Peptides against a protein of PDB entry 8OXM. Designs and how they scored, part 136

Target 1, 371 residues: chain A of PDB entry 8OXM
Amino acid sequence: FKAEFRLAGGVNLPKIIDCVGSDGKERRQLVKGRDDLRQDAVMQQVFQMCNTLLQRNTETRKRKLTICTYKVVPLSQRSGVLEWCTGTVPIGEFLVNNEDGAHKRYRPNDFSAFQCQKKMMEVQKKSFEEKYEVFMDVCQNFQPVFRYFCMEKFLDPAIWFEKRLAYTRSVATSSIVGYILGLGDRHVQNILINEQSAELVHIDLGVAFEQGKILPTPETVPFRLTRDIVDGMGITGVEGVFRRCCEKTMEVMRNSQETLLTIVEVLLYDPLFDWTMNPLKALYLQQRPEDETELHPTLNADDQECKRNLSDIDQSFNKVAERVLMRLQEKLKGVEEGTVLSVGGQVNLLIQQAIDPKNLSRLFPGWKAWV

## One batch from the design tools (peptide; made by RFdiffusion4, then SolubleMPNN)

Design b2_p16_6_s4 (from b2_p16_6, 8 letters changed)
Fold by OpenDDE base, seed 1:
Structure b2_p16_6_s4 (fold): chain B 371 residues (1-371), chain A 16 residues (1-16)
Amino acid sequence: as target 1 above (371 residues)
Amino acid sequence: SRLERTVKELEELLKE
């Protein structure tokens, strides 16, 4: 390893290190401390399996439908190495960076990202009606700009069009695969965009199997399809290419039900794979900026031997795992709200749920549903 | 092993 490191930002201060491989090639790696990367590693394996299914189907293969993956090497329960996604940027950094964010550059008279966050935090404990009204006011004064990503990066019109299609296909594939795996809404810093391919890379997969629904502020969308995510697709929005790619991805997932269930079952019962939501993880994921100062994690978690009887822990775990498998089976059968839907009907419902400003207004303000 | 040395070096880098 080189002696020099860079901070990648964030609460856990992940370190970007340069290493020389046995092949003599320099590689950048992200070293995370205090994070369990086993969940990320497992989810990357599931994504690779989904990619194999998508490549076997002629229609999804012709459309080049893939979910982008990265290499993860978990080292311990609190450390691991990630392949640094070279040539990617977080969509949140591109959109809402305080200095040079696309919203500030293209919409200088709109609300700042801070003003939007403040307004939504002020109503966080209010009614759904008050949240909706403030969210609509924020949305009127914070117009989408993500169309400019492809316009800035791809100056040739033919390349620009092809890359916008690659983006739209990547959003569609990741949205449907993410829904099947229960990834839910994704923080804007946990979605990277490749500056060369325009494809998305989902990182920090710590919320899976609909565990976002048991957060203090539950998720209300099946995947992130916010106004900026849609704006990146161009004038057609969710119609045409996006919808068709979602339908073809969902068709492959539903036709692969037995394979998906078998693999997810093995993973859910793997004693090394802790996918369950714990209160500390829930607090961390929905921590307020004001609460960052006081929670020194001096909770020596050593002394709470909560001798919950091993039997009650195992029974609670098994019941949660069974519920996850049942819900996965329902999704793969097209069962939504007790009704069996066609692929087109299911995809339509999911799109409508994901773009509904009522659902978006109810999300945790820290996840910036207006972006 | 080589792996154990690499893990130890990474754990030391994470403590700094």
Scores: peptide ipSAE 0.007, ipTM 0.382, DockQ to the pose 0.033; fails the geometry check
Fold by OpenDDE base, seed 2:
Parts: C-alpha cells; sequence; structure tokens
Structure b2_p16_6_s4 (fold): chain B 371 residues (1-371), chain A 16 residues (1-16)
C-alpha cells in the first residue's frame, strides 16, 4: 500500500488508498471505516452465483446478461476494503450535481434538484394524494436527461449503440436479480455507472430480503426504474431489449429455484450475516441530511446489547427468516398477490409497479424518485 | 445537433 491516502467525500470519510500488486499494477481501494461490509461481501457472492446461472443458460449468455460485482474484503465489523470501482460515477453525481449536473445543463428552465427535493420534503408527512400531485408537478418540471450520458461518453455511433445496449442489459439483469433478492435503498448515490462499459454497479447492499418494506417510509417499488433510468435506454424505454432481458433473467431465476432457495437459506441462518433491519439502521437510512457535510455519528453496533432474552430473539428471527424464504419461493414460482403469473406476466407487473408514479410518490424523498 | 440526428436515425433502425 502507498503511505498516502485521499479522502473520498461523504459522511463516513472513506479513504482511497492505492495498492501496488505483485504484478506491479496500481489498484485503487476504498477503505470504509465504521461500516459493516460483511453484508456487501455476502451479496457480492450471491451476485456471482446469479452470474454463474446466467452464464450457463444459452439465451442469457448470448445477451451477455450479468450483474456487475466488486471485491469486498471485510476487515472487521466496522471496517473493510472495497475494490474502488475505478471509472465509475454515481448516477446522482452525473444527473443532479449541484454545480453542473446534466439536468441543469440540458434543462436549465426546469426545477433545480434542490427545488424538487424541497417540494417533496414539504409533503413527506402529507396524504398519498398530496404526495402524488406534488410528485406529478415535480416530474412535469424536471424532465429526464440520462440519455445524454451515453451521448457525451460515446461519440462514435456504433460504440454509442453498443454501450446503450450494455446499459439496458445491465439495468434489466440488476433489476430482476435485485427483485429476487429483495434489494432496497436503490437511491441515485447507490447506483454507479461505468464510464467505459455503461454498465451499472450497485453498491451499499445493506437493505436486502425486502427489509426496505419495514422502513419508517416503506419502499413501494421492486427496483429503480425511474424516468432517468428509462431515458438512458433510449426511445424504446422499457419495451423491446429491456423487457426481453428482464424476461430471460427471470426465466433463469425461476428455473434455478432450488439453488437460489438453498443459497438464501444458508445465508439467512448464517450468524455472521446480519440482514435484519434494526431501528438505528432505519433512522440512519431515512435521516440523511441534504448536505453531504453533516457528520452523522456512525451507528455503534455495540449499543444493541439490549438484554432481550436469547430465546425470544431466536424465535422472532426464525419467523422473519421463514417469511423471507416463503416470499422468495413465491417470487420464483411467479406468485404475485396470490396469483400465479407467467414470466412475461410477472415481469410486466414488476415494470408497471416500478414506473407507477403512485408508488414512486410514496418513497422517501431522499430516494429521489423523480430522477 | 449532428449527434442527436445520428442517434435518432439509429433509434429508428432499432424499431425494425
Amino acid sequence: as target 1 above (371 residues)
Amino acid sequence: SRLERTVKELEELLKE
């Protein structure tokens, strides 16, 4: 490792370190302090298993369907080393950067990202009807611009087309795999885009197995398929390539039911894998300041020595784990709201749920559902 | 722009 480090911005002040490998190559690494990276490490292993299933199937292999993974080395319960995703940018940084985000550059007469945030925060405690009306006003005055990412980065038309296709495939694969695993907290800073491949990298995997539904503001969408995410696919939007890639991914997941259930069962009962939502984590996720400058006190994992009787904790945990497994089995059978759906029917329902402005308007304002 | 025209032409070719 080099003796010098750079501070990455953000609440936890992660350190970017350069390491020289035995091959003489420099590799950037992100050292996160005060965060449990074990959950990210486990979810990366699950993504690698999903990628193995996708590579075994001829239809998904031909489409190059993969979820992007990164290396995680947990060092302690509060520290780890991430492979720094070199050449990636948060989609939020590109879209809604305060100085020169794509919305400001391409739509200077639209509402600012701050105005949109403020309007949605003002209605956060209001009715679903009031949230929906304000969300529709925000959406009308904040039009999508994410198509310009590929247009700025890929000037050659043939390369541009290939990269837009790679983006669309990456969104489809990560959306379906993320839905099967119940991946939450998909805000615009937790999704990176690779500036060379146009593929998405999902980070901060601390909300899984639908634990986003038990947040103080429940998650109401199966994955992020917001207007900018769709705009990056081009004029066909969710139709054609995206839908077909979702269907082929879902087909592989459903046909791998036994394998996926076995993997998730082992993980749910792993005593080292804390996937359960706790009140402090819930508060941390939904009390994010608007300003990146406020040092939130990192949640001490040690303060959870609430002397609950071990027996009552185990019984409650087992019931939650059983419910997660039952819901996973339903998803893999195509059971939605008590009805068995075809792969196409299930994928259609998930797309409709993800793009529904009524569902999007109900999300926590920090999720930025209008982006 | 010239890029937007080329994009639009490529997007029309993708509807076939």
Scores: peptide ipSAE 0.006, ipTM 0.370, DockQ to the pose 0.015
Fold by OpenDDE base, seed 4:
Structure b2_p16_6_s4 (fold): chain B 371 residues (1-371), chain A 16 residues (1-16)
Amino acid sequence: as target 1 above (371 residues)
Amino acid sequence: SRLERTVKELEELLKE
């Protein structure tokens, strides 16, 4: 290791270190303390398996449909090493950075990110109707600008067009894979964009298997498809390339049902993989002060001295795991709301659910559903 | 192992 380190910011002060490999190459690594990276490591393995399935299918291979992965090395229950994603930026940092965010640069007369957040926090405990009205006012006065990411980074029109297609394909693949794995909505700081490839990298995978639905403010969308996420696709939005890439990804997932069920079953019953939502983790995810720079640590459940009888814990765990597997089987059969849908029908329902302002207005304000 | 030494060095860096 080099003797010098840099701070990446945030309360946990993750350290960026330069390491010389056995090959003599320097590599940047992010050393994260006070965070359980085991869940991230497991989810990266699941993404690699999904990528293998997508690469075997001719239609998804031709479209280069992949979910981006990063290397994770867990060191302990509260520490690990991440591959530093050099040449990536958080979408939240690009869009809503306090000093020079794209919203402020391109829409200086719109509401500030802080004004939007304040308005939505004021109605957090109000009715769904009041939340929807305030969300619509925020959306009217905070117009999407994420189209400018590719325009700033790619000056050649042919390159710009190809990168916008790469972005759209990345969103489609990550949305459908994320839905199958129950990742739900994603905080804007937990989605990185690669400045060279325009592909997304999802980080901090602490919510999986629809555990976001049991949060104090439950998730109401199958994946993040907010107005800025859509704006990055350009004038066609969710139509054309995005929809077709979602359908082709969903087709591969549904045709791989047995493989995906077997993989997820092994992971759900792994005693080293704590994927369950606990009250402390739920409080952490939805009650921390919104320090916009924080990679949130997953709190380990080991600090809960809940002497529940081992038998009652095991029975409760098994019932949750069985429900997750049953819901995964339904998704892979195209069962939505008790009806069997075609791939196109299922993808259409998921897109409509993800872009519905009524669903978006009900999300936790800290996740900035107006961005 | 070499890995265990690297892990220990990283854990020490996290304590500082």
Scores: peptide ipSAE 0.013, ipTM 0.403, DockQ to the pose 0.031
Fold by OpenDDE base, seed 3:
Structure b2_p16_6_s4 (fold): chain B 371 residues (1-371), chain A 16 residues (1-16)
Amino acid sequence: as target 1 above (371 residues)
Amino acid sequence: SRLERTVKELEELLKE
């Protein structure tokens, strides 16, 4: 370990440390001191297994369909070390940084990111109809610009084309695998883009197995396929490469049903893997800017007294785990709303659900569905 | 069991 550390920005002041490996290579590591990284570590292992399945299949291997992974070493319930994703930027930082964001640079006459957020917050407690109308007004006055990411980073036309293709493949692979695993909380800060590969890195994997559907504002989309995500694919949008890559990924997942079910079953019953949504986690994920009062979780150690009868907790847990496994089995069979779909039919339904402005308008404003 | 084989294959995959 080098004696020098850098602070990464943010409330938790994560430490960036430089480590020399046994191979003599310097590696940057991020040390988090307040977050439980066990869920991220487990989900990275699941992504590695999905990558192994994708690499074994000729059609997905030919397309280089992979989920970008990072190394996570949990040290305790409140600390861990992760590989620092050097050369990545949050898509939100590129798109909607206050003064220098791509929306401000390329669309200076559109609504500001702040105006969009304010408008959607004003209707947060309103009807779905009012949310939809305001969302459509926001979308009309906030046009997508993510096409400019590849244009800014890749000046050579041949490189630009290959990188846009890599991006589109990365979105497709992560969207389908994320759907199968029920990955939620896909806001613009939890998705990084690699500035060299144009591939996505999904971080903060704390909402899995469709636990986003039990949030106070439930998640209504299977994955993030917002207008900027689509704009990054270029003129073809979701058609052609994206759709075909989704279909080929879904085909591999469905053909690997027994393996995926067995893996997820082991994980769901692992007493060290807390995947369940709790009220405090739900409050944290959907915290209002007005409620940013100092909820220092002084988790005083004395709340050990919720020895709720172990029997009722175990029965509730087992019922939730069983429901997750049944829903995973349905997805892997192509069962959607009680109907068995082909791979193409299932992928089409998921794309339509993800781009539907009615579904997008119902999301928590912090998810930024207009971006 | 089949589960023990899958866990062992997983443990081998996690060692790489």
Scores: peptide ipSAE 0.000, ipTM 0.405, DockQ to the pose 0.019

Design b2_p16_7_s1 (from b2_p16_7, 11 letters changed)
Fold by OpenDDE base, seed 4:
Structure b2_p16_7_s1 (fold): chain B 371 residues (1-371), chain A 16 residues (1-16)
Amino acid sequence: as target 1 above (371 residues)
Amino acid sequence: MEETIKEIDELLKEAK
């Protein structure tokens, strides 16, 4: 290891270190010191398996449908080493968290990211109707700009077009694989985009197997397909390439039911793999101030509603695992809300659920569903 | 985890 390190920023202050391998090659590594990287490591392996399934199928292979993976080496329950995703940026950093964020640059008269967050935080404990109305006001005054990522990075029109297609394919693959694995909505800092390939890299995989549905503010979308995510696809949005890539990915997942069930079963019953949501983890996921802004969440003790959903979790670990497997089997059969759907019908339902402003308005305001 | 990786790698070999 070199003696010098850089801070990557963020709450956990991950350290970027350069390591010289036994092969004499320098490798940049990210050392995290407060995160359990075991779940990330396991989920990266599941992604590699999904990639193997996608590469075996001619239609998904021709489309180069893959979920991007990175190397994870967990060192302890609170530390590990990640491959530094060189040439990637968090989509949230590009969009909103930089002083020169794309929203500020391209839409200077829109609401600031802070104004949007404040408005949505003010209605966080309000009715779904009030949340929806404020979310629609926020969306009207905070227009998507993620199309400019590919336009800034790829000046040649032919390259730009191919990279926009690569992005769209990456979103489609990660959305469907993420849905099957129950990753749910993804925080904008936990989605990296590669500045050379335009492919997404999903990091911090601490929510899996639909455990996001048991958060204090439950997830209401199958995957992140917010307005900026869609805007990055260009004029066709969720239609054409995205939809077809989702369908082809879902076809492979459904046709690989036995393999996926067996793999997930092994993981769910691994005593070394804690995938279950606990109250402390739930609080940590939805009480983090994302911005360095002094919004200390006052621990007002009166969140009685969060206690009701926690009391029904008195089911044995095995019953939770069995339910996860049963729901995975349903997804892989195309069973949605008790109805068997075709691949096209299932993908259509998932897209509609993911883009529905009623579902998006109900998400935790921290996760910035308007971005 | 290392055992789960091995079991998964074995399952991926048997599925060839």
Scores: peptide ipSAE 0.000, ipTM 0.363, DockQ to the pose 0.019
Fold by OpenDDE base, seed 1:
Structure b2_p16_7_s1 (fold): chain B 371 residues (1-371), chain A 16 residues (1-16)
Amino acid sequence: as target 1 above (371 residues)
Amino acid sequence: MEETIKEIDELLKEAK
């Protein structure tokens, strides 16, 4: 390793290090401490499998439908190495950076990202009606700008059009596969965009199998399809290319039901793969900036109460795993709310759920559903 | 592999 490192932003302050491989090539690595990368590694393997299924199908192959993957090497339960996604930026950094974010640059008279967050945090414990009203006020005074990403990066009109299509296809593929795997809503810092390909890279896959529904503020959307995500698709929004790519991705997933179920079953019962939501992880994922000061790790959780019978823990785990598999099977059959839908009907329902401002207004304000 | 893990663990300790 080189002796110099850079800090990446975020609570865990991951280190960006340069290393020389045995092949003599320099590679940038992200070293995470205090984080379990096993879930990321497993989810990357599932994405690679989904990519194999998409590449085998003629219609999805012609559309170049893929999920971007990165290399993950878990080293311990609390450390690992990630391949640094060179030439990527978090969509949140591009959109809502306090100094030079696209919202500030293109919409200087709109609410600041901080004002939007403050307004939504003030109503966090309020009724759904009050949350909806404030969310609509925020949305009216914080207009989408993500269309400008492709316009800034791709000056040639033909390249710009191609890259906007690549973006739209990437959003569609990741949305449908993310729904099947139960990734739910994604924090804006955990979605990277490639500055050369306009494709998305989903990182920090610590919420999977609909575990976002059991958070203190439960998820209400099947995937992130916020106003800026839609704005990046251009004037057609969710219609045309996005919808068709979702339908073709869903068709491949549904036709691959047996393969997907078998692989997810093996992963859910892997004793090395902790996919379950725990209270500490739930608190961390929905932590308030004000609450960071008081979480002294009083790791004096006395070992005494964890003697809940191993049998009751195993039975509870198995029941959760079975429920996840049943719900995965329902999704792959097109069963939504007890009704069997066509691929087009299922995709339409998911799009409507994801863009519904009533669902978006109920999300955790820290995840910035107005962005 | 074990040496690389030790180097990474040392790098992670120097961040504290």
Scores: peptide ipSAE 0.013, ipTM 0.405, DockQ to the pose 0.031
Fold by OpenDDE base, seed 2:
Structure b2_p16_7_s1 (fold): chain B 371 residues (1-371), chain A 16 residues (1-16)
Amino acid sequence: as target 1 above (371 residues)
Amino acid sequence: MEETIKEIDELLKEAK
């Protein structure tokens, strides 16, 4: 490790440290403090298992369907080392980083990212109808630009086309596997894009097993398939490569039902894997930018063991775990809203749910559903 | 580049 570190910004002020490997190569590492990286470590193992299933199937192997994984080394309950994904950028940094963001560069007459966020924050406590109207106004005046990522990074047309396909495959694979695992909190800072491969890297995996649905503002989409995510696929959007890759991923997941259920069951009952949503975590995830100034000191919640009888906690936990397993089994059977769907029908429903502006308008403004 | 992208995107429309 080098003695010098950089701050990555944000509330937890993660430290970027440089490590020299035994091979003499420098590698950046992210040291997160005050964050439980055990969830990320476990979810990375699940993604590696999903990748193994996808590589065993001829159709998904031919399509190179994989989820990008990174190494997580948890050091404590509140600290760990992430293998920093060298050559990745948050999609939010590329799209909406102040005056240098792609929206400002390519659409200078559209609403600013700040104006969009302000408009959606003003209606946050309003009706779903008012949220929808303002979301549609924001979307009309904030047009997608993520197509320019591949255009800026890949100047050769043949390379550009190959990278756009790699991006589309990465979105499809991560969307379906993320849906099966109930992965939430897919805001624009929790999705990185590799500047060399155009593949997505999902970070901050602490909202899993549909625990995003119990947030103060519930998650209403199965995965992030916003207008910029779709724009990065090019003119075909969700139709063609994306849909086919979703279907082939879903086919492998459904055909691996017993394996996936067994893995998730072991994880849900692992006492070291706290996947449950707590009120403090929920407040942190949906905190207002204005409230960032005051809440700094009180994240030293002492373990006030609310001495709820251990028996009542265990019974409540077991009932939640059983419900998660039942819902996972339904997804893997293609049961949606009490109806058994084909792989194509299920994938179609999920795509429609993810792109529905009514669902997107209901998300927490910090999720930036207009991006 | 934008023209080549349009051509590729047109070819992808015709291949549907």
Scores: peptide ipSAE 0.020, ipTM 0.449, DockQ to the pose 0.015
Fold by OpenDDE base, seed 5:
Structure b2_p16_7_s1 (fold): chain B 371 residues (1-371), chain A 16 residues (1-16)
Amino acid sequence: as target 1 above (371 residues)
Amino acid sequence: MEETIKEIDELLKEAK
């Protein structure tokens, strides 16, 4: 390893280190402390399998439909090494999380990202109606700018057009695969964009199998398809390329039902794979920025009182695992709200759910649904 | 692998 490291921002202060491989090549690595990377490692294996299924199908292969993967080496329950996604930036960093974010540069008269967040935090404990009204006001005064990502990075018009198509295909593939696997916590820091390929890289895969629905503020969208995500697709938005790529991805997933169920079943019953939402993890994921100061996790190891009979814990776990498998089977059959849908009908429902401002307004303010 | 884990654990300790 090189003796020098860089901090990647964030609560856990991950270290970017440069490593020389046995091949003499320098590789940037992200060392995460305090994070369990085992879930990320497992989900990357599932993504690799989904990519194998997509490459076997002629229609998805021709469209180059893939979910981007990265190497994960878990070292302990609280440490690991990630292959740093070199040449990627969080979409939130490009859009809102820097002093010169794209919203500030292209829309200087709109609400600031801070004003938007403040307005949504003020209504966090209010009715759904009040949340919706404030969300619509925020959206009206915070217009999408993500189209400028490809325009800034790709100056040649032919390259620009190709990269916008690569982006749209990446959003479609990751959205459908993410929906099938029940990926949650798709906030603007957990989605990276590759500055060379325009493809998305999904990181922090610690909310899977619809466990985002049991958060203190439940997730109400199947995937991130917010206004900036759509703006990056250009003038056609969710129509044409995006919709067709979603349908072709969904077709491959539904036709691979037995394989997907078998693998997810093995993972759900793996005693080393903790996919269940812990209440402490749920609180951490939806912590307010004001509460960042004092929660030193005093793991008071009062391990004693949760001697709930191991049998009752196992029975509760098995019932949750069975429900997850049943819901996965329903998705792969096209069963939505008790109705069997065609691939086109299911994809249409998911798109409508993901773009619905009523669903978006109900999300945790930290998810930044207006971006 | 064990040496790499030790080097990483040392790097993580120096960040405290």
Scores: peptide ipSAE 0.011, ipTM 0.409, DockQ to the pose 0.031

